Peptides against a protein of PDB entry 6RGO. Designs and how they scored, part 342

Target 1, 392 residues: chain A of PDB entry 6RGO
Amino acid sequence: MALKLLGFNQDATCFSVISSNKGVTIYNCDPFGKCFELEKSTSNDEELDFLVEMLFSTSLIAVVDKTIGASKRKKLKIVNTKRKATICELTFPHEIMDVIMNRKIICVVLKSDQIFVYDISCMKLLRTIDVRGEKLKSTSKFRNSEAVGDIGVRVSLSTDNNSILCYSSYSKSDKENAPLNDIVVFDALKCIQINVLPAVHQSNIVCIACSPDGMLMATASEKGTIIRVFKTIDTENDEPILVNEFRRGSRPSRISEMKFNHDNTLLACVGESDTIHIFALPVTTTEADANEDDTLQQSSHSLSSSINGLQYISKGLANRFGKIIVSKIPTQSQQRHVAYIKIPENAKYRIGFPKDTTNTIHICGEDGNYLVYSIPRNEVGPCTLVKSNTFD

## One batch from the design tools (peptide; made by RFdiffusion4, then SolubleMPNN)

Design b2_p28_7_s4
Fold by OpenDDE base, seed 3:
Structure b2_p28_7_s4 (fold): chain B 392 residues (1-392), chain A 28 residues (1-28)
Amino acid sequence: as target 1 above (392 residues)
Amino acid sequence: MEEEKRKEEEEKEEEELKKFLEELEKKA
C-alpha cells in the first residue's frame, strides 16, 4: 500500500499518515497505536493528498483535502477528533500550501504567497501577510503565478506561546527572478515584524525550522549542503545573528524537514538522502545564577570555534535591512553532524523530538516503520535503535 | 515545580480551547 507521511505533531506524541486505502490515520507514539482515522470521501483509486496539522495531543486537527478539485484545496476544516465533527470551515481565494499551529495561532499559507494569521481561540483573522506585495511596489510585471515552480513561501512557527513566525521572502534584487532567500521574523500575537534577514542563502529557501521557544531558526536552501542557524531576536549585545553553520554534505540533496529539540541543544534534518543528520548547538549559557557547587565535569568540548569572521559590510544605503550577511565564514567553521541515522534511500522519513527526553528522536517512514532512537552524548556516531513499530 | 506548573497551565489552556470548540459546534 502507498503511504504518505504528514509528520509528527509539535511534541512528537503523535504522527499522521495517508494510506491509499483508508485515508488519513493518526498514530499515537506511546502506547503505539491508531488514535484517529478520517475515511476517504471518494471510492475512486485516486492518489490521496491531504494537509493535516494536529494541535499537540488534543482533539483539534486542521485538515485540507487536496485530492480532487480546486474547491477542496481552498478549504480548511477544523475538526474535533473525539466528536468526529467539523467545528469550523474556512474558504480561501487560493490553494492552501501549508498549515501550521500552536495553542494561540493558526497560520495558513496560500499558493498566492499569502500567509493568513488567525487567533485559534476565536478563528479571527489577525493579519494577512502578502509576501509578493512588498515586491510589486518596485516591479510592475506580475510574475505569472504559473511559472513560479515548486518553490513557494516556507513557514515555521514556535510551538510555545511566544508564537514567533519565521517565513521566506523575496530578495530586493532588481532581477526579474529574485529568489525566496530572505527570512522575515514575525511576532504572530502582536502582529509585528521583529526582524528581516536578507540573502541568508544564494538560492531559494526550501526548509525552515523555528525552535520551540522561537529564539532560534534554522534554514536550508535548494542545495541542502549548508544549514544556517540564526537568532530570531537581536540581543542588546553586538553578537552575530548567525550562531551556527552546519555542513550536511558535499553533494546537493533536498532537505524536507528540520527540527530543534525542546531545549535547543540539537538540530535534526531529513530529506532525500539516506541519512538523518543531528547537529549539536552550543548551549548559550545565559549567565543566570552560577550557584557554585555542582561541578559536574561535563567535559563539554566547547567547540568555541570563534565565529569572528562575520564582517558586516555596512555600505551606507539607508535601507533599514541593508546588512548583507556575507558569510565569509571560513569552511573550517562548518561543523558536521554529531550523530546520524541511516534510512532507506527510497523511503521518505519525518522526524520529531519528544518533550520529556532531549536525547531521543522519533522517526517514521513511508516504508511503514515508526522508530525511536537514542542520540549519543559523548561521541560522534550512529544513533542506537531503542524501539520499533510498524504501521499500514 | 515550575515545569509542573507549566504542564498544568498547558493542560488548562487545552481544556479551555476544547470547551470553546465544543461551543462553536453548538452554534454551527
Scores: peptide ipSAE 0.027, ipTM 0.598, DockQ to the pose 0.250
Fold by OpenDDE base, seed 5:
Structure b2_p28_7_s4 (fold): chain B 392 residues (1-392), chain A 28 residues (1-28)
Amino acid sequence: as target 1 above (392 residues)
Amino acid sequence: MEEEKRKEEEEKEEEELKKFLEELEKKA
C-alpha cells in the first residue's frame, strides 16, 4: 500500500499518515495504535493528498483535502475527531500550502505567499502577512508568477503559548529572482514583527524549525549541506546571533524536516538522505550552584567552538545591496552530528521529540515503521533502537 | 469528464493567482 507521511504532532505523542486504501489515519505512539481514521470520499484510483495538522493529543485537527479540485484545496476544515464532525470551515482566495498550530494560534500559508494568522479560540483573523507585498515594497521588480516554482514561503511556530512565528521572506536584492533567504520573526499573538535575519543562506530556505519556547530557530537551504541556528529575539549590536553552524553532509540533499528537543539541547534533521542527523546545542549553564566536588574527567570535547558570530558584510553603497552573511567558521571546523540513525534509501521519514524524555527520538517511515531510538550522551555514534512498531 | 473538469478548475486557479500577483505589482 502507498503510505504518505503527514508527520508527528507537537509533542510526538501522535503521528498522521495517508493510506491509499483508507484515507487519513492518526496513530497514538504509546500505547501504540490507531486513534482516529478519516475515510476518503474519492474513488480508489486517485492519489490522495491531504494537509493534516494536529493540536497535541486533543480531539482538534485542521484538514485540507488537496486530492480533488481547486475549490477543496482552498478550504480549511476544523474537525473534532471524537465527534467526527466539522466545527468550522474557512475558505481562502488561493490554494492552502501549509497549516501550523499551537494552543493559541493557527497559521495558514497560501500559494499566494500570504500567511493568515488566526486566534484558535474564536477563529478570528488577527493578521494577514503578505510576504510578496513586503518584497514589492522593498524591490521594484517582482518574480513573474510563472517563475514561482515549488519554493513557497516556509513557516515554523513555537509550540508554547508565546506563539513565535518564523517565516521565510524575499531578500532585498535588486535581482528579479530574489531568493526566499531572509527570515522574519513574528509575535503571532501581538501581531508584531520582532526581528529580521537577512540572507541567512545563499539560496532559498526550504526548511525552518522554531524551538518549543521560540528562543531558537534552525534554517536550511535547498542545498541542505549547512544548517544554521540563530537566536530569534536576541540581537548583538543590532545583528542576528548565530548560535551554531552544522554540516549535515558534503553532498547536496534536501532537508524535509528539522526539530528541536524540548530543552533546546538537540536538533534533529531528516530528508532525502539515508541518515537522520542529531546535533548537540550548547547548554546555557545558568550559574546555579555548581558545588565543586566531582572532577569526573568527562573528556567531553567541549564543542565550545566559540562560533564567532555571522559578519554581515554590507557593501557600503545605498539601500539596494542586501547584507551578505559571511560565516567566520572555517569549513573544516564546522560541527558534525553527535548522533545518527540510518534509514532505508528512498523511504521518507518524519521525526519528533517526546516531551518527557530529552534523549529519545521518535521516527516514522513511509515503509510502515514507527521506531523509538535512544540518543547516546557521552560518545559520537549511532542511536540505539529501543522500540519498534509497524503500521498499514 | 471529471478529469477535464479538474483541469479546468486548476487552470482557473492558476489564472486567479496570476491576476492576484499582477494586482500586487500595480499597488507597489
Scores: peptide ipSAE 0.091, ipTM 0.677, DockQ to the pose 0.013
Fold by OpenDDE base, seed 1:
Structure b2_p28_7_s4 (fold): chain B 392 residues (1-392), chain A 28 residues (1-28)
Amino acid sequence: as target 1 above (392 residues)
Amino acid sequence: MEEEKRKEEEEKEEEELKKFLEELEKKA
């Protein structure tokens, strides 16, 4: 049977797959091996589809069985893997499209463009975010429901306890076909909106990544050619701060996943292309260390020369409809990858960054490969394979 | 039979989603 990837946990200590054994298998990364299996309850030869979110290296998983009938696609199971027991089951009004969690929060995204935010400790509902209801309040013209294609609300959650939730929202436009090209930054603990980044792309956002600390977000549109990195909370002159604009490629290609490493120095992306791209982020010097005088002239040829400064989203191109157009960073300021991994064509891959090794990336493929790569820091080039394992 | 029942459950979910969207439209 073909493997289907479910992805890495938050710290890349484990990954989950739909295995040949017609169930969910969770692998430990180091030491490599199967650590949990969830067998399918039904003998049907139907293509298996699951959502699985694992809470770090804990025995807690969230599972959605998407394979069998609409009734199961609406059910979230919280499972203790050590006890092989369901802790609780939640039923939603619509199909579950995504599940994300940290130590504090679990977010459930529905096909209705609703985000249910729960306190994980007691499974108390904290907030229902109605992304369509927010759009309807902003737009007098309703979309006929028929055009709800494969473009749903995208979410990402910080892995820290601050629980910064980034989600895609509909642009404030009188166009019936408003794209999901706004980003909302939400404090999931306090249940407050912190920031809104309007029109961060020209088309729908299909991928979002929040940094582990919740201070950065990366976004990609349906084109997948440009990745933008913003500050989540900080604003300058009430405008969103664009930290980086990366060029993945010139050809359109869907990005399926992006992740920051633990120290916010790297951003990786994977998708339909034969290449995982890794980008370097500028180290945000916190202003605190500016005081110590020590004149050590170590000529670190900092590759700092092409980090042209914070490009302000210039207010100037408010088209007559008050849309903040994210000023395109000049194509000259678009950074390329610093590192890459070649993957088999048509193989789906997932990515993860381990906490303890900021220059290491974990990847797994539907080809049954689990691979650990070392990322070059001082040169632009291919990553070096450090470890390889196979799974089925 | 099982495939037909799955199709009926999917059609019902699409109708429920459609009704939910129409209710949101009436509240705006």
Scores: peptide ipSAE 0.018, ipTM 0.496, DockQ to the pose 0.013
Fold by OpenDDE base, seed 2:
Structure b2_p28_7_s4 (fold): chain B 392 residues (1-392), chain A 28 residues (1-28)
Amino acid sequence: as target 1 above (392 residues)
Amino acid sequence: MEEEKRKEEEEKEEEELKKFLEELEKKA
């Protein structure tokens, strides 16, 4: 049977899959088992396509049926899984491309490059972000709607209540074919733009991850060779702070998903390659805890020697024309993965980090494998398989 | 103390989320 992966929920306690014969199935990770099934409404052998976003381990899911006809692709259903009842149905002017949520906010991304931001508690529309309309205020030339290539607006939302929304935006370039290579950081609760990171890649951004606390974001372009990590809110002299630049590989390969762990110490990425890569982030000690005991100095020395290449790129020369030249970190100073998982070639995988175990990663494959790995702390190497389950 | 406060905040967030889901269920 063809499985399609929808992914993990915010805390990696559940994952969702599309089964060609059954419809949508949600699995619990521990104890492993089916927790919900949405039956296929049609007996037709049509290829199923759904968006499903689950609110943590709760009975609330957002569902979009993308399988049949242009009308269903514009409908968002909020479903109570315990009651098997639709709580709310919203209809949009355009096809829904993505849905993300936390405990406060639902964001709906349309094929029109619009983001609808809702208060989850009452399904009240807080804001419509028009990513194309924001470009029009800066440049008179519309992309004709017909040249909507496979590259839409990408979004990521913090899993905390602060509800930091990161989204890709069109560069202010007068070029008719300006790439989606800017990032906007948005407070989804207050409906305020916090920050804008211009030209974070040379090509379109295809993957964004926000940290659980909303303080960091990771970005990858169509090339998928370089991952950049930025601060979301903090700026230095009104300029974006680049925290890390990671090299996934030398060959172009699309990254489909990235995630931070819950303490912002690890970033994982997965995509079209045979390898899940895990990168270490520097622990930013906030200066506030520097007043307590001297005694824990000894054990941190061993990992520090490989991290000493983090020269704070403070001196990006602001050239007189407002182009933030993201100073290309010399290709030699780009950090590699600290850990990896080998996955089957041509198997799509999704990733999740559980809340309680910062050194554990959950993965699931379209091959029907759910796998739990331990991440090595002190050595660069493969992750260790801890648990395996199969699903159909 | 901090781990107990974190658990109390997590339980409070889970209770608020449960109340919220119950309120959505009453409006449906």
Scores: peptide ipSAE 0.026, ipTM 0.554, DockQ to the pose 0.302

Design b2_p28_8_s1 (from b2_p28_8, 13 letters changed)
Fold by OpenDDE base, seed 4:
Structure b2_p28_8_s1 (fold): chain B 392 residues (1-392), chain A 28 residues (1-28)
Amino acid sequence: as target 1 above (392 residues)
Amino acid sequence: SKPVFFDPPPFELSEEQQKELQELLSEK
């Protein structure tokens, strides 16, 4: 049967899939098994497409029927999985492209490049963000959305209650086809723009991940060769702080998903390549006061890559030809993966980090595999398969 | 023509719907 992956919930306790014959199924990871099913309402051999966002392990899901030709592509359903009932239905002026949530906020991304921010507790609209309207304030030129293909506004939300929203925005370039290569950092609770990171890539941003605490974000462009990690809130001399630059590969390959682990020590990425890459982030040693006593020599061979160089992304000088030159971070500062997982070529996989085990990663494939891997701590190499399950 | 972006129609939950939603948000 054709499976389509919807992904893991925030803590990787569940994942969602579309089966062409069954509709939407939610699986529990441990113990492994079906926990919810949304049956196909139509007997038509139409290719099913859905958005399903689950709120952690709760009975709350957001569902959008994105099936081609369906009038439902503009409808968000909030569903109680325990009652198998719709609590409410919201209708939008445009097709829903993405839905993301935490315990405080739902964000709905439209094909119109609008982001609707709701208080989840009452479904009150807190803010409409018009990413195109922001562009029109900076550039007199409107981009027709239809000409952009799969390149829309990307979003990521912190899983904590601080509700830091990162979204891609259009660069201030006078070009009609300005790329979605800026990042805006937004406090979704206070409805305040915190930060703007200009021109973080040369091409459109296609993947964003926010850390669980909202303090870090990772970005990847259409090229998918370089991943950049920034601080979200903190700035140095009013400039964005680049924490890491990772090289996934030398060949272009789209990244479909990135995730931080729960302690911000690891960043994983997956996409069109045969390899999930896992990168180590610098542990900010909080100088917790070294009170003298307990010499437990846990030889954490911290791969203290002395990232001494806070590499300022020097302001992308728009040269005389309207090229935003992202300052070339020296290629010598580009880190490689510390761990990897090989996956079948052309198999779409999704990734999740469980909350309780910072060195474990959950993955699931459109091949019907749910896999749990252990991430090596002290060596660069392949992850070890710990658990395997199949689903249909 | 300036693209006219429309906000969704005003949406209000009933007290029963709000109560159910808050019960689910209290789940672990």
Scores: peptide ipSAE 0.539, ipTM 0.847, DockQ to the pose 0.845
Fold by OpenDDE base, seed 2:
Structure b2_p28_8_s1 (fold): chain B 392 residues (1-392), chain A 28 residues (1-28)
Amino acid sequence: as target 1 above (392 residues)
Amino acid sequence: SKPVFFDPPPFELSEEQQKELQELLSEK
């Protein structure tokens, strides 16, 4: 049967799949098993397409039926899985491209490059963000949306209650074909723009991940060769802080998903390549003013040698024309993965980090494999398979 | 013609729908 992966929930306790025969199925990770099914409404051999976003382990899901039909693709259903009932249905002016949520906010991304931000507790619209309308203030010519393929606005939301929304925006270039290579950081609760990261890649951004706490953001372009990690809120002299630059590979390959673990120590990426890459993030010790007394023995474990590559990006001369060129970390300081998982080249995989085990990663494939891997902390190498299950 | 961005029609949940939604948001 053809499976299509929808992904893991925020804490990797569940994952969702589309089965051509059954419709939408949600699996629990531990104990492994089917926990919910949404049956297909039609007997037609139409290729099923859905968006499904699950709120943690709750009975709340957001569902968009994207199966053939121009009207269905504009409807968001909020569903109670315990009752198997729709609580409410929202209709949008354009096709829904993405839906993301946490315990406070639900964001709906439209094909019009609009982001609708709702208070999830009452489905009240807090903000409409018009990513194209922000560009119109600088340039009169829209790209005809029909001719530019699958390059839409990308979004990521913090899983915490701070509700930090990161989204791709069009650069201020006078070119008709300005890339989606800026990032906006937005407080979704207060409806305030916090930060703008200009030209974080040379080409369109196709993947964004926000950390669970909203303090970090990872970005990848269409090339997928370099991943950049930025601070979301913090700035240095009103400039964006680049924390890390990772090299996934030398060959172009699309990254489909990135995830931080729950303590911001690891970043995983998956895509069209035969390899899931896992990168280590430096633990930023916030010097909290530790008052004198408690001698907690810092076990200085010897990961000392490879972290020396935090060259402070020296203040490269801001050239006269006010374009903050994100100072490219020299190609020599680009960190590689610390761990990897080999996957079948032709199988799409999704990734998730469980909350309680920061050294464990959950993966699932369109090949029907659900796999749990242990991530090595003290060495560079392959992850170890701990558990495997199959689904259909 | 200005592109009339039609916001979705103002959608008000009933008190019953809001209560059900809040109950689900209180789940762990």
Scores: peptide ipSAE 0.528, ipTM 0.835, DockQ to the pose 0.729
Fold by OpenDDE base, seed 1:
Structure b2_p28_8_s1 (fold): chain B 392 residues (1-392), chain A 28 residues (1-28)
Amino acid sequence: as target 1 above (392 residues)
Amino acid sequence: SKPVFFDPPPFELSEEQQKELQELLSEK
């Protein structure tokens, strides 16, 4: 059967799939099994396409029927899975491209490069962010949205109550075709811009991940060779703080998803390549807890020798044309993966980190495999398969 | 071309819809 993966929920307790025969199915990870099924409303042999965002292990899901020809591509349904009933339906002026939520907010991304931010508790609109309209204050012509294929605004949201929203925006370059290579960090509750990271890649950003606490953000461009990790809120000398620069590979490959684990110690990435990569992040000891526990210092020293490559993006590398060049961490100081998982080249995979086991990763494939891997802490190498299940 | 600000469609939850939504948000 043709399966299409939608992804894991925020804590990787569930994952969602589209089955051509059944419609949307949600699986529980432990104990493994079907927990919800949304039957297809149409008898047509049309290729089913959906957005499904699940709120943790709750009975709340957001659903968009993206099936071609459906007028429903502009409709967000909030569904109670216990009742198998729609609570409410919102209609948008444009096609819904993405939906992301936490316990406080839901964000809806439109094909118009608009982000609608709602208070999830009452579905009250808090803000409309017009990513194009912010650029219209500068003389730059819009990219005609019809011609530039799969390149739209990307978003990621913290899973905590701080509700840090990271989104891609258009660079202020005088070029008619400015890339989506800036990042805006936004407090979605207060509806304020916190930070702007200019030109974080040379090409459009195609993947963003926010950490669960909203303190870190990972970005990847269309090239997918380099992943950059930034602080979201903190700046140094009014410049963005680049925490890490990871090399996924030497060959260009699209990254489809990135996730932080719940303690910000790991970043995983998946995409069109045969390999899920897992990177170790430096443990940011907040200066506050530095007083008491002297004993854990020994294991951090071996990773600290590679961290000497904290390059601040200094203002001094403004090229003659006013382009902020993100100071490239020297290719020699680019961190490699700490761990990896090999996956079939022809199968799309999704990734999730469970809350209770920071060294465990959940993955699921369009090949019908749900796999749990243990991530090695002390050694660079393959992850160990712990559990395997199949789904249809 | 003038930026066509699409005003969001007016949307209000009923008290019953809001109550149901808040009950689900309180789940673990």
Scores: peptide ipSAE 0.525, ipTM 0.840, DockQ to the pose 0.718
Fold by OpenDDE base, seed 3:
Structure b2_p28_8_s1 (fold): chain B 392 residues (1-392), chain A 28 residues (1-28)
Amino acid sequence: as target 1 above (392 residues)
Amino acid sequence: SKPVFFDPPPFELSEEQQKELQELLSEK
């Protein structure tokens, strides 16, 4: 049977898969088992394609049937899994490319590079974001929509109630072929732009992750060799917006997914390579008043690699917003993974971090493996397999 | 032709649909 992975929910308590014979199946991670099934509506041997976004462990899912010929690629269904019933169906002018949600907000990304932001509690439209329209106000030439290759707008939403939306936007360069290499940070509840990060990569951004609290975001380009981590909000202190730069590898390889753990101490990435990489983030100790003398020398080897080397490189790359976000960080200051998982070649995997265990990662493969790994904290090395299950 | 981006037609939930949605959002 051909399996296609949809991914984990926000807290990695469930994952979704497409089975060519069954349709969409949702699995619970612990106890492991099927919790929901959506049967295929067609007897045709067509390759099934779906978007499924689950709201945590709730009975709420958002579903888009993307199957070729189904004519449903523009329809978002909100489904109650307990009742096996559609609550509502929204029809969009263009094909739905992505759907993301939390307990407050649902965002729908269209092939038109539009993002529709809804209040999930009533499905009221709060904002339409036209990522192309912002570019078109700066460039007199409409790009023909057909010349938009497989590179669309990427989005990530904080899983908390702050509802910080990060999305890729087109650079304001006078080139007809401006890349999707800017990041916009948006408060989805207040419907305000918080920040704009210009030219965070040289090529199109193909993967974005927001931290659960919305305080951090990670980005990767088409090259997938470098991952950058940024603060979403400018701190009042002259602290650099770029907090980390990680090297996944020297060979170009597409990153399909990135995730932060729930305490922002780890960033995982997966893609076309045989390796899931896990990076350690420096714990920003908020200066809580360390008045109490408790001498517990927990040798947290803070790999405080002092990124002291952000020399003020020259005035010339004042992007149109005045912020030089990406100086050429010397290759010597690029951190490598602290942990890794080897996966089968050509198997697509998805990743999730469970809420209750910050040193654990859940992974699932199109090979039918659901795997739980322990992440080493004291040394650089392989993750240890703790639990394994199979699904079909 | 200018690509005309249309907004979706205004969509309103019934009171019953909205109630069911709010009940699900209140699940753990």
Scores: peptide ipSAE 0.531, ipTM 0.831, DockQ to the pose 0.869

